Peptides against a protein of PDB entry 6GMG. Designs and how they scored, part 230

Target 1, 331 residues: chain A of PDB entry 6GMG
Amino acid sequence: DSDDRVTPPAEPLDRMPDPYRPSYGRAETVVNNYIRKWQQVYSHRDGRKQQMTEEQREWLSYGCVGVTWVNSGQYPTNRLAFASFDEDRFKNELKNGRPRSGETRAEFEGRVAKESFDEEKGFQRAREVASVMNRALENAHDESAYLDNLKKELANGNDALRNEDARSPFYSALRNTPSFKERNGGNHDPSRMKAVIYSKHFWSGQDRSSSADKRKYGDPDAFRPAPGTGLVDMSRDRNIPRSPTSPGEGFVNFDYGWFGAQTEADADKTVWTHGNHYHAPNGSLGAMHVYESKFRNWSEGYSDFDRGAYVITFIPKSWNTAPDKVKQGWP

## One batch from the design tools (peptide; made by RFdiffusion4, then SolubleMPNN)

Design b2_p18_3_s3 (from b2_p18_3, 9 letters changed)
Fold by OpenDDE base, seed 2:
Structure b2_p18_3_s3 (fold): chain B 331 residues (1-331), chain A 18 residues (1-18)
Amino acid sequence: as target 1 above (331 residues)
Amino acid sequence: SLTAEQAALVNKANAEAA
């Protein structure tokens, strides 16, 4: 029930953030203070600070997805998603492993599948692809030029993505980005855009026609990346949470983490920005908090989720929501 | 059992995609 969601009030453009609070290896702050930081650090359009608009504050108020929403400029569609799955490990563990004491077969298989995903490799794949895309964007002044450049880059690298259909999310992602078409955004000029990355954690067992066990413990076969490309078909992700395994247990539908376009080569040093829940300062959930986590903390996820995807989208280069360097917390 | 951090986040509510 999001009826008690409230849009955070405007913050003066010149208001500096209060210090973030350390929390389990991450930096934490209330949403209003994040808005202050955002205005100081990430709000810049064409080099000028901007006050977060009411619309942007409303987007942000939706929680973890709101952080990605406000920084990417659109609600996440998750169409261009990447992951890494160790098929050999999965098969080997299923064959030679056994359920733990008290673990059902379905629980065992779900756990093994979850553990067969490599978050770091998934993230690296997304970064690799984003880099290729950015090279393709750099000197392309129309979509055709971008696509030609992209195909050339992929061919040079012998990347399996070169075989994707022209209508695939991989090739259509730029075209389908609203900010690409905006006059004050890309203005239909690919060279004005850059690829950015966010991550989504979600539950694999979302098929209502499947067994209850899969809904409780995961669907080992769901949301695996395609070999070679690393692409994950996200079309079946309907934001359905994990089913309770015990009375009174409840799970969250998803988590989103914003990475942007950080250039830090060490994945462990990258910063991921995410929120806990929608902003309900007068409700039972309370005020929304924003977290800035290192990759280790982000990638660990929660028991609510058994899948992680790393998604590529695009923003105008004139936006500063995805800077090369992100500092954790404040100051 | 959930850690304190996990317990805090397991109660989160986010926007649903249309």
Scores: peptide ipSAE 0.028, ipTM 0.677, DockQ to the pose 0.208; fails the geometry check
Fold by OpenDDE base, seed 5:
Structure b2_p18_3_s3 (fold): chain B 331 residues (1-331), chain A 18 residues (1-18)
Amino acid sequence: as target 1 above (331 residues)
Amino acid sequence: SLTAEQAALVNKANAEAA
């Protein structure tokens, strides 16, 4: 019951976190303790620690999306999303593969489609684009300069993104970022901003006009990246969960993982921060827990989801919510 | 963007148990 959600109380600014609990390659802690860590490590504005505000604590309390929300400074819009899909693998497997015992054709096709997405390549594409954007931001003091820089960078790399129109999420993302316009944020100066990445896991079979099979087992054609650009049209993502395949079965609507702007070149060593559910310490779900997972653990996802997108947004460079290095757990 | 109600629907199992 969503009514059980509670905003975590404030934590003293100088309170140090308790040790995280290691678990299967992850580090886990209760949300209150994450707030403590966040204040010590990620809260810095212009180099000064900040207490997590009531508003930020409220955002955080929403669970996995809350982690991304508090660190990005805005509710995820997911407009600038990237993925990688192996079309050849998909076609070949459909042609030459066979359903498993007890697997329906629809289930087979959904599974094959899911397996044809490459999370690592999707992540790498997002990082590549973020890098291009960061170069374009570096010395641009107005949006026009930023856009010109982007076009030049893309042209130099012969990147298909250069053909996107000016109104596309790719070019409009910065101007549509609230923190870019804020006085204490970017103050309309692109050079004060940096690109950051988060990931969303969700279900492909969200079209209510499609077959029940697609809603149960996935829509093989949904949310594929555009060739060349890797852009995913997220407009049809309505946060609709997977349909039950058996009585009593239920699935959650999405999962979010925060990466930020880590510089670790090895994807497997990157840390992804996410939550399990909304904070309900007095409810059936219990207190919210925050996980810091390696990429392998994050990208594995859950059976609830058959799509993963890697999304680019922007935060002010003065924020420390996306440091170059993220250490898993505490201390 | 999600409504507060939609965001509250996130209730996946503990990562340890997954």
Scores: peptide ipSAE 0.028, ipTM 0.685, DockQ to the pose 0.110; fails the geometry check
Fold by OpenDDE base, seed 1:
Structure b2_p18_3_s3 (fold): chain B 331 residues (1-331), chain A 18 residues (1-18)
Amino acid sequence: as target 1 above (331 residues)
Amino acid sequence: SLTAEQAALVNKANAEAA
């Protein structure tokens, strides 16, 4: 339901942002001010600043997913997703741990599963794979060359991804990227593209045929990464929110955070850009706000979600939506 | 532009972040 959603108005290209304000360890601003920052910092195509188009402003207006949408150039497909799960910790805690006071067995198992995911290791895996992909892209002028380079890189690193099927999202992701095919984008030249990362938080208990307990407290077996590759099968993610555990309780369907292609080696110093909700300045929700959070703030997530995935997609190198360094806030 | 169905899927309101 987005009947009261409004597309933010255009901002003059030369208008500088107002200062961001601190909000729980993150930098926060209203969406219109983010547009101003975006035009100054991220809008560049072939080195030239661009005014955010009406289409881009419309994408952005959809909230957290809008931030990823406008910066990646496409609606998130989430097909190439990575995570890290500690199976030994999970088994050990289930065996030797116990429910907290007032916690049901299902709540306990769901919580233990959630806590067995390592967000930092999941993020690191995605960065590792993105780096491999970028090396494969840099000197490839057609898709065949890219795929050959990719296979060679994986073989050299003894990476389990080398065993993925040719039709796997891992190998097909580039060809399925619209901007790769665009004349002003990749123009079918892999060397004009680079890998970028965003993150999605979502609920594991989305199977309507499963128990009510799984829908309320999580499905401990759902959305685990494959051993060796770290790939998460996202096919069962249908943007279904957590089921209420008490009358009147409600949960949000997802959260998206944009990382891009930052080169900061310390995960804790990386900046993640996300939004709170769709833009409804005249509605009950109010204006959309954009947050620039450090990894600690982003990876903590919310009680609405028990899964985090780190997704790889591609953008043209001519875009500046994924710079090497992201500065938090303004100025 | 998005269809009505697509728009419904992208709707998000995070009260904890608001």
Scores: peptide ipSAE 0.028, ipTM 0.703, DockQ to the pose 0.084
Fold by OpenDDE base, seed 4:
Structure b2_p18_3_s3 (fold): chain B 331 residues (1-331), chain A 18 residues (1-18)
Amino acid sequence: as target 1 above (331 residues)
Amino acid sequence: SLTAEQAALVNKANAEAA
């Protein structure tokens, strides 16, 4: 019950975190201990450690989305999302493949569609675009300069994103970022901002007007990236979970993973920070736990989800919520 | 847009149970 959600208490600024618990390639800790780590490692504004505010602790308490929320500074809008889909693989498997024993046709098609997404390529596309954006930002002192730089970079790379409308989420993302306009943030200076990445896992079969089979087993045609750009139309994502396939079965609405701006070239070595559920220490769910997972652990996802998107947003360079390197756990 | 209530509905199994 959402009514059981509790905002974690404040942690002293100088309190060091307890050791994380390693678990199957992940590092795990309770939310309060993550706050301690966050204050020591990620809280810095203009080089100064900050105590996590009550507002930030409240954001964090919402679970996986809370981790992304507190580190990005805003609730995820998911407007600038990327993925990679292998159309040839999908068509070939549908044509030449067969349902597994006991698998329905709808289940087979949903599974094949899910498997036709490449999480690594989707992530790499987002990183590529983020890099282009960062190059466009670095010497731009107004939005016009940023946009001009961005268009030039895209043209040089022959990137299909150059053909996007000026009002598209791609070009409007910076101006629509609250921290860009804040005096102690970007202060309307693009060169003070940097692109960051987070990921969302969600269910494709969210259309209530579609067949029950699509809601249960996925909609093979939903949330595919546009050819050339890799952009995913997220407008149909209403945080509707997968429909139960059997009595008593229930699925989660979404998962969020925070990457930030790590420079590790090997995707498999990147660290993703996420939470299990909202913080309910006195409820049935229990205390919120935070995980720092390698990409393989993150991208594996859960049966609750058949789509993964990698989203770009922006934060001030003065924030340390997206460092070049993230270390798993503590110490 | 998502509400805070919708965000609170996240309930994943831990890594060991997954």
Scores: peptide ipSAE 0.031, ipTM 0.723, DockQ to the pose 0.107; fails the geometry check

Design b2_p18_3_s4 (from b2_p18_3, 11 letters changed)
Fold by OpenDDE base, seed 2:
Structure b2_p18_3_s4 (fold): chain B 331 residues (1-331), chain A 18 residues (1-18)
Amino acid sequence: as target 1 above (331 residues)
Amino acid sequence: SLSAEEAALVNKAAQEAA
């Protein structure tokens, strides 16, 4: 019940976090303690730490998406999403494989499709694109200069993204970022912005007009990346959860993980920040917890989801919500 | 391994607010 959601109280700016708790290879803490860490580590604007505002605390209270929301400065639109799909593997497994004992054909196809996605390659593609964008941003003082730089970078790399329409999410993403237009943000200066990454896990079988089997076991054809670009059309993602496959079974609509702009070259060493549910300290769900997971733990996902996308957005360079290095847990 | 159910991931409220 969404009515149980509570905005976490303000934390004193100078309050240090309590130690995080190790949990299943990740670091875990209650949301209030994450706010304390956030204020000490990520809150800085123009080099000065800030108390998390009531608005930001409210955003955070929404759970996993709240973590991405507070750090990116906007509710995720997921328009610029990347993934990697092994088409050859998929075709081969469908052709030469067979359902497991007790597995339906639809379940088999859904599973094979899920397994044909490569989370690491998807993440690497997003990082590659973010790097290109950051180079394009670096010395661009207006949007036109940014776009010109971007096109040049793509041409030099023979990247298929160079063929995207000017109105595509790829080229329009910066323009559509509120913080880019804010006086205290980018102030319409691309060189004040940087690309950042978050990830979304979600269910492929969201088409209500499709078969029940697709809703239960996944739509093997849905949310595949375009060849060459790696772009995923997210327009059909309506946050519809997986349909139950057995009585009493229920699934969650999505999960979000915040990466930001870490420079760690080894994907396995990158840290992903995410929440478990909306903050309901007086409700059945209880207080929201925040997790800092390594890529392995994040990318594994849950049975609730059969798709993972890595999304690029932008934040002002003056924000410290996406530092080069992220330390797991506290201290 | 941690399941979504064990982690109590419930994000419907966020969808409603969007």
Scores: peptide ipSAE 0.031, ipTM 0.671, DockQ to the pose 0.318
Fold by OpenDDE base, seed 4:
Structure b2_p18_3_s4 (fold): chain B 331 residues (1-331), chain A 18 residues (1-18)
Amino acid sequence: as target 1 above (331 residues)
Amino acid sequence: SLSAEEAALVNKAAQEAA
């Protein structure tokens, strides 16, 4: 029950975190201890540590999305999302493959579609685009300069994104970022901003007008990236979980993982920060836990989800929520 | 305020750790 959600209490600014616990290749801790780490490592504004505000603690309390929320400064809009889908693999497997024993045709098609997505390539595409955006931001002191730089960079790389409409989420993303307009943020200066990445896992079969089979086993045609750009239309994502296939079965609505702006070239060595559920210390769910996972642990996902998107947004360079290097756990 | 649908309910990671 969402009614059991509690905002974690404030932590003293100078309180050091307790050691994280290793769990299945990831580092785990309770949300209060993550707040302590966050204050020591990620809280900096213009080089100064900050206590996590009540508002930020409230955002964090929403679980996995809360981790992305507190670090990005806004609730995820997911408008600039990327993925990679192997159409040839999909077609070939549908044609030449067969359902497993006990697998329905719909289940087979849903599985094949899921397996045709490449999380690593999707992540790499987002990183590529973020890099282009960062280059466009570097010396741009107004939005027009940024957009001009961006178009030039895309043209030089022969990137299909150059053909996107001026009103597309791709070109409007910066101007629609609240922190870009804030005096203590970007102050309308693109060069004060940087691109950051987070990921969302979700279910493809969300269309209530579709067949029950699609809701149970996935919609093979839903949330595919556009050819050339890799852009995913997220407009149909309404945070609807997978439908149960058996009595008593339940699925989660989504998962969010925060990457930020790590410079580690090896995707497998990147760290993703996420939460397990909303904070309910006095409820049945218990206290929220925060995980710092390697890409392998993050990208593996769960049976609850058959789609993964990698989303670009922006934060002020003065924030330290997206450092070049993220260390797992504590110390 | 966000709806229940906009909040993370239960992550499978929590289930596996239990």
Scores: peptide ipSAE 0.072, ipTM 0.789, DockQ to the pose 0.094
Fold by OpenDDE base, seed 1:
Structure b2_p18_3_s4 (fold): chain B 331 residues (1-331), chain A 18 residues (1-18)
Amino acid sequence: as target 1 above (331 residues)
Amino acid sequence: SLSAEEAALVNKAAQEAA
């Protein structure tokens, strides 16, 4: 329940941010100060700074998902998601490994599955696909041209995505992006759009019809990427948190991190922007804080989650919410 | 408006900082 959620007030366009502070190896600030930074750095439309609108401030106020929402221009649909899973490692560890002291079989299997995902390879796959998409977008002035370019690029790279159905989220993602259709956005011109990336952490054991053990310790078979493509079927993700393993224990439903379109080749040097909770300055949770984390800090995740997905969406090139370089913190 | 399930209520970072 977010009844005590408050939309942050407007910040003057010329107001400079206060310095960020270190927090758990990341740069951290209150949401109002992030708005100031956002207006100075990310707000640009057609090269001009913009004040964050009331609507955008409202989106942002929803917490970690709000950061992705305001920067992508839409609430995350998570339809075009990628991950990397080491099947051989998983099978080998199940066969030759053993539960830790006090660890149940279900806990062991859930943990082994979690550890068999490679966050860096998953991220790399998403970046690879985003690059292919960006090449396909570059000179395409209608959707048909984009799709033709995309198929050609995939064929040249012998990418398994070339075999996806025309109705697949992979091919339909652009046309289903609201900003693509907007006059001040893409205006139905693919060459005005670019691919961007965000990440979602979530729980695998969301099937209410499954065993209690899967809900508590994870479903080892859930949300695995398809071989060859790396695509994750996210249709079963219903934002259901991990079930408590002990009385009084509680877990959060998800975490979102915004990457955008950074060109830094070293994954460890990339910056991920995320929030802690919805903005409740007059409530028990307090003001929302925004974090800018390096990939290591982001990809580590929390015990609340056993899955990480890297999702591709699109924004207009005229937006500066996904610059080539992101500087951590302020100044 | 978003449902409660779709909103980010509290994440782990917030809990650990408290």
Scores: peptide ipSAE 0.039, ipTM 0.762, DockQ to the pose 0.098
Fold by OpenDDE base, seed 5:
Structure b2_p18_3_s4 (fold): chain B 331 residues (1-331), chain A 18 residues (1-18)
Amino acid sequence: as target 1 above (331 residues)
Amino acid sequence: SLSAEEAALVNKAAQEAA
């Protein structure tokens, strides 16, 4: 019950974190200890450490989405999302493959669709686009200059994104970022902003008008990236979880992982920060835990989800919530 | 406040991985 959510208390600015617990390639800690780490490592504004505000602590308390929320400065809108889908693999497997023993046709198709997504390529596409955006931002002092730079960069790379509508999430993302407009943020200066990435795992079978099978086993046609651009239409994502396939079975609505702007070229070495659930220290769920996972651990996801999207947003360069290097755990 | 649908309720996956 979401009513059990509690905002973590403030942590002294100078309090050092306790050691994280390593677990299967992840580093884990309780949310209060993450706040301590965040204050030491990620809280910096214009080079000065900041205590996590009550508002930020409240955002964080919402669980996995809270981690992305506190670091990006806004609740995820997921409008600028990328993925990679192997259409040929999908078609070939459907044609030549067979359901496993006990697997329904719908389950088979859902599984094949899930397996036809490439998380690494999706992530790579997002990084590529973020890089283009960052180049476009670098010397642009107004939105017009930024957009012109984007178009030029895309033209030079013969990128299909150049054909997107001016009102598309791709071109409108910056102007729709609250921190871009804030005086202490971008102050309407694109060169003060940088592109950052987070990921969302979610269920494809969210259409209530579709068959029960799609809701249980996935919708093979849902949330596919557009060819050439890699853009995913996220408008139909309403945080609806997978439908139970058996009595008593329940699935989670989504998972969010924060990447930021790490420069590590090897995807497998990148660190993704996420939470398990909303903070309920006095409730049945218990205290929120924060995980710092390697890409492999993050991208594997769970049976709760059959889609992964990599989303681009923007933060001020003055924030240290998206450093070039993220160290897993503590110390 | 966010609706229940907008908040992460139970991330079973993260718990199982811990």
Scores: peptide ipSAE 0.039, ipTM 0.746, DockQ to the pose 0.112

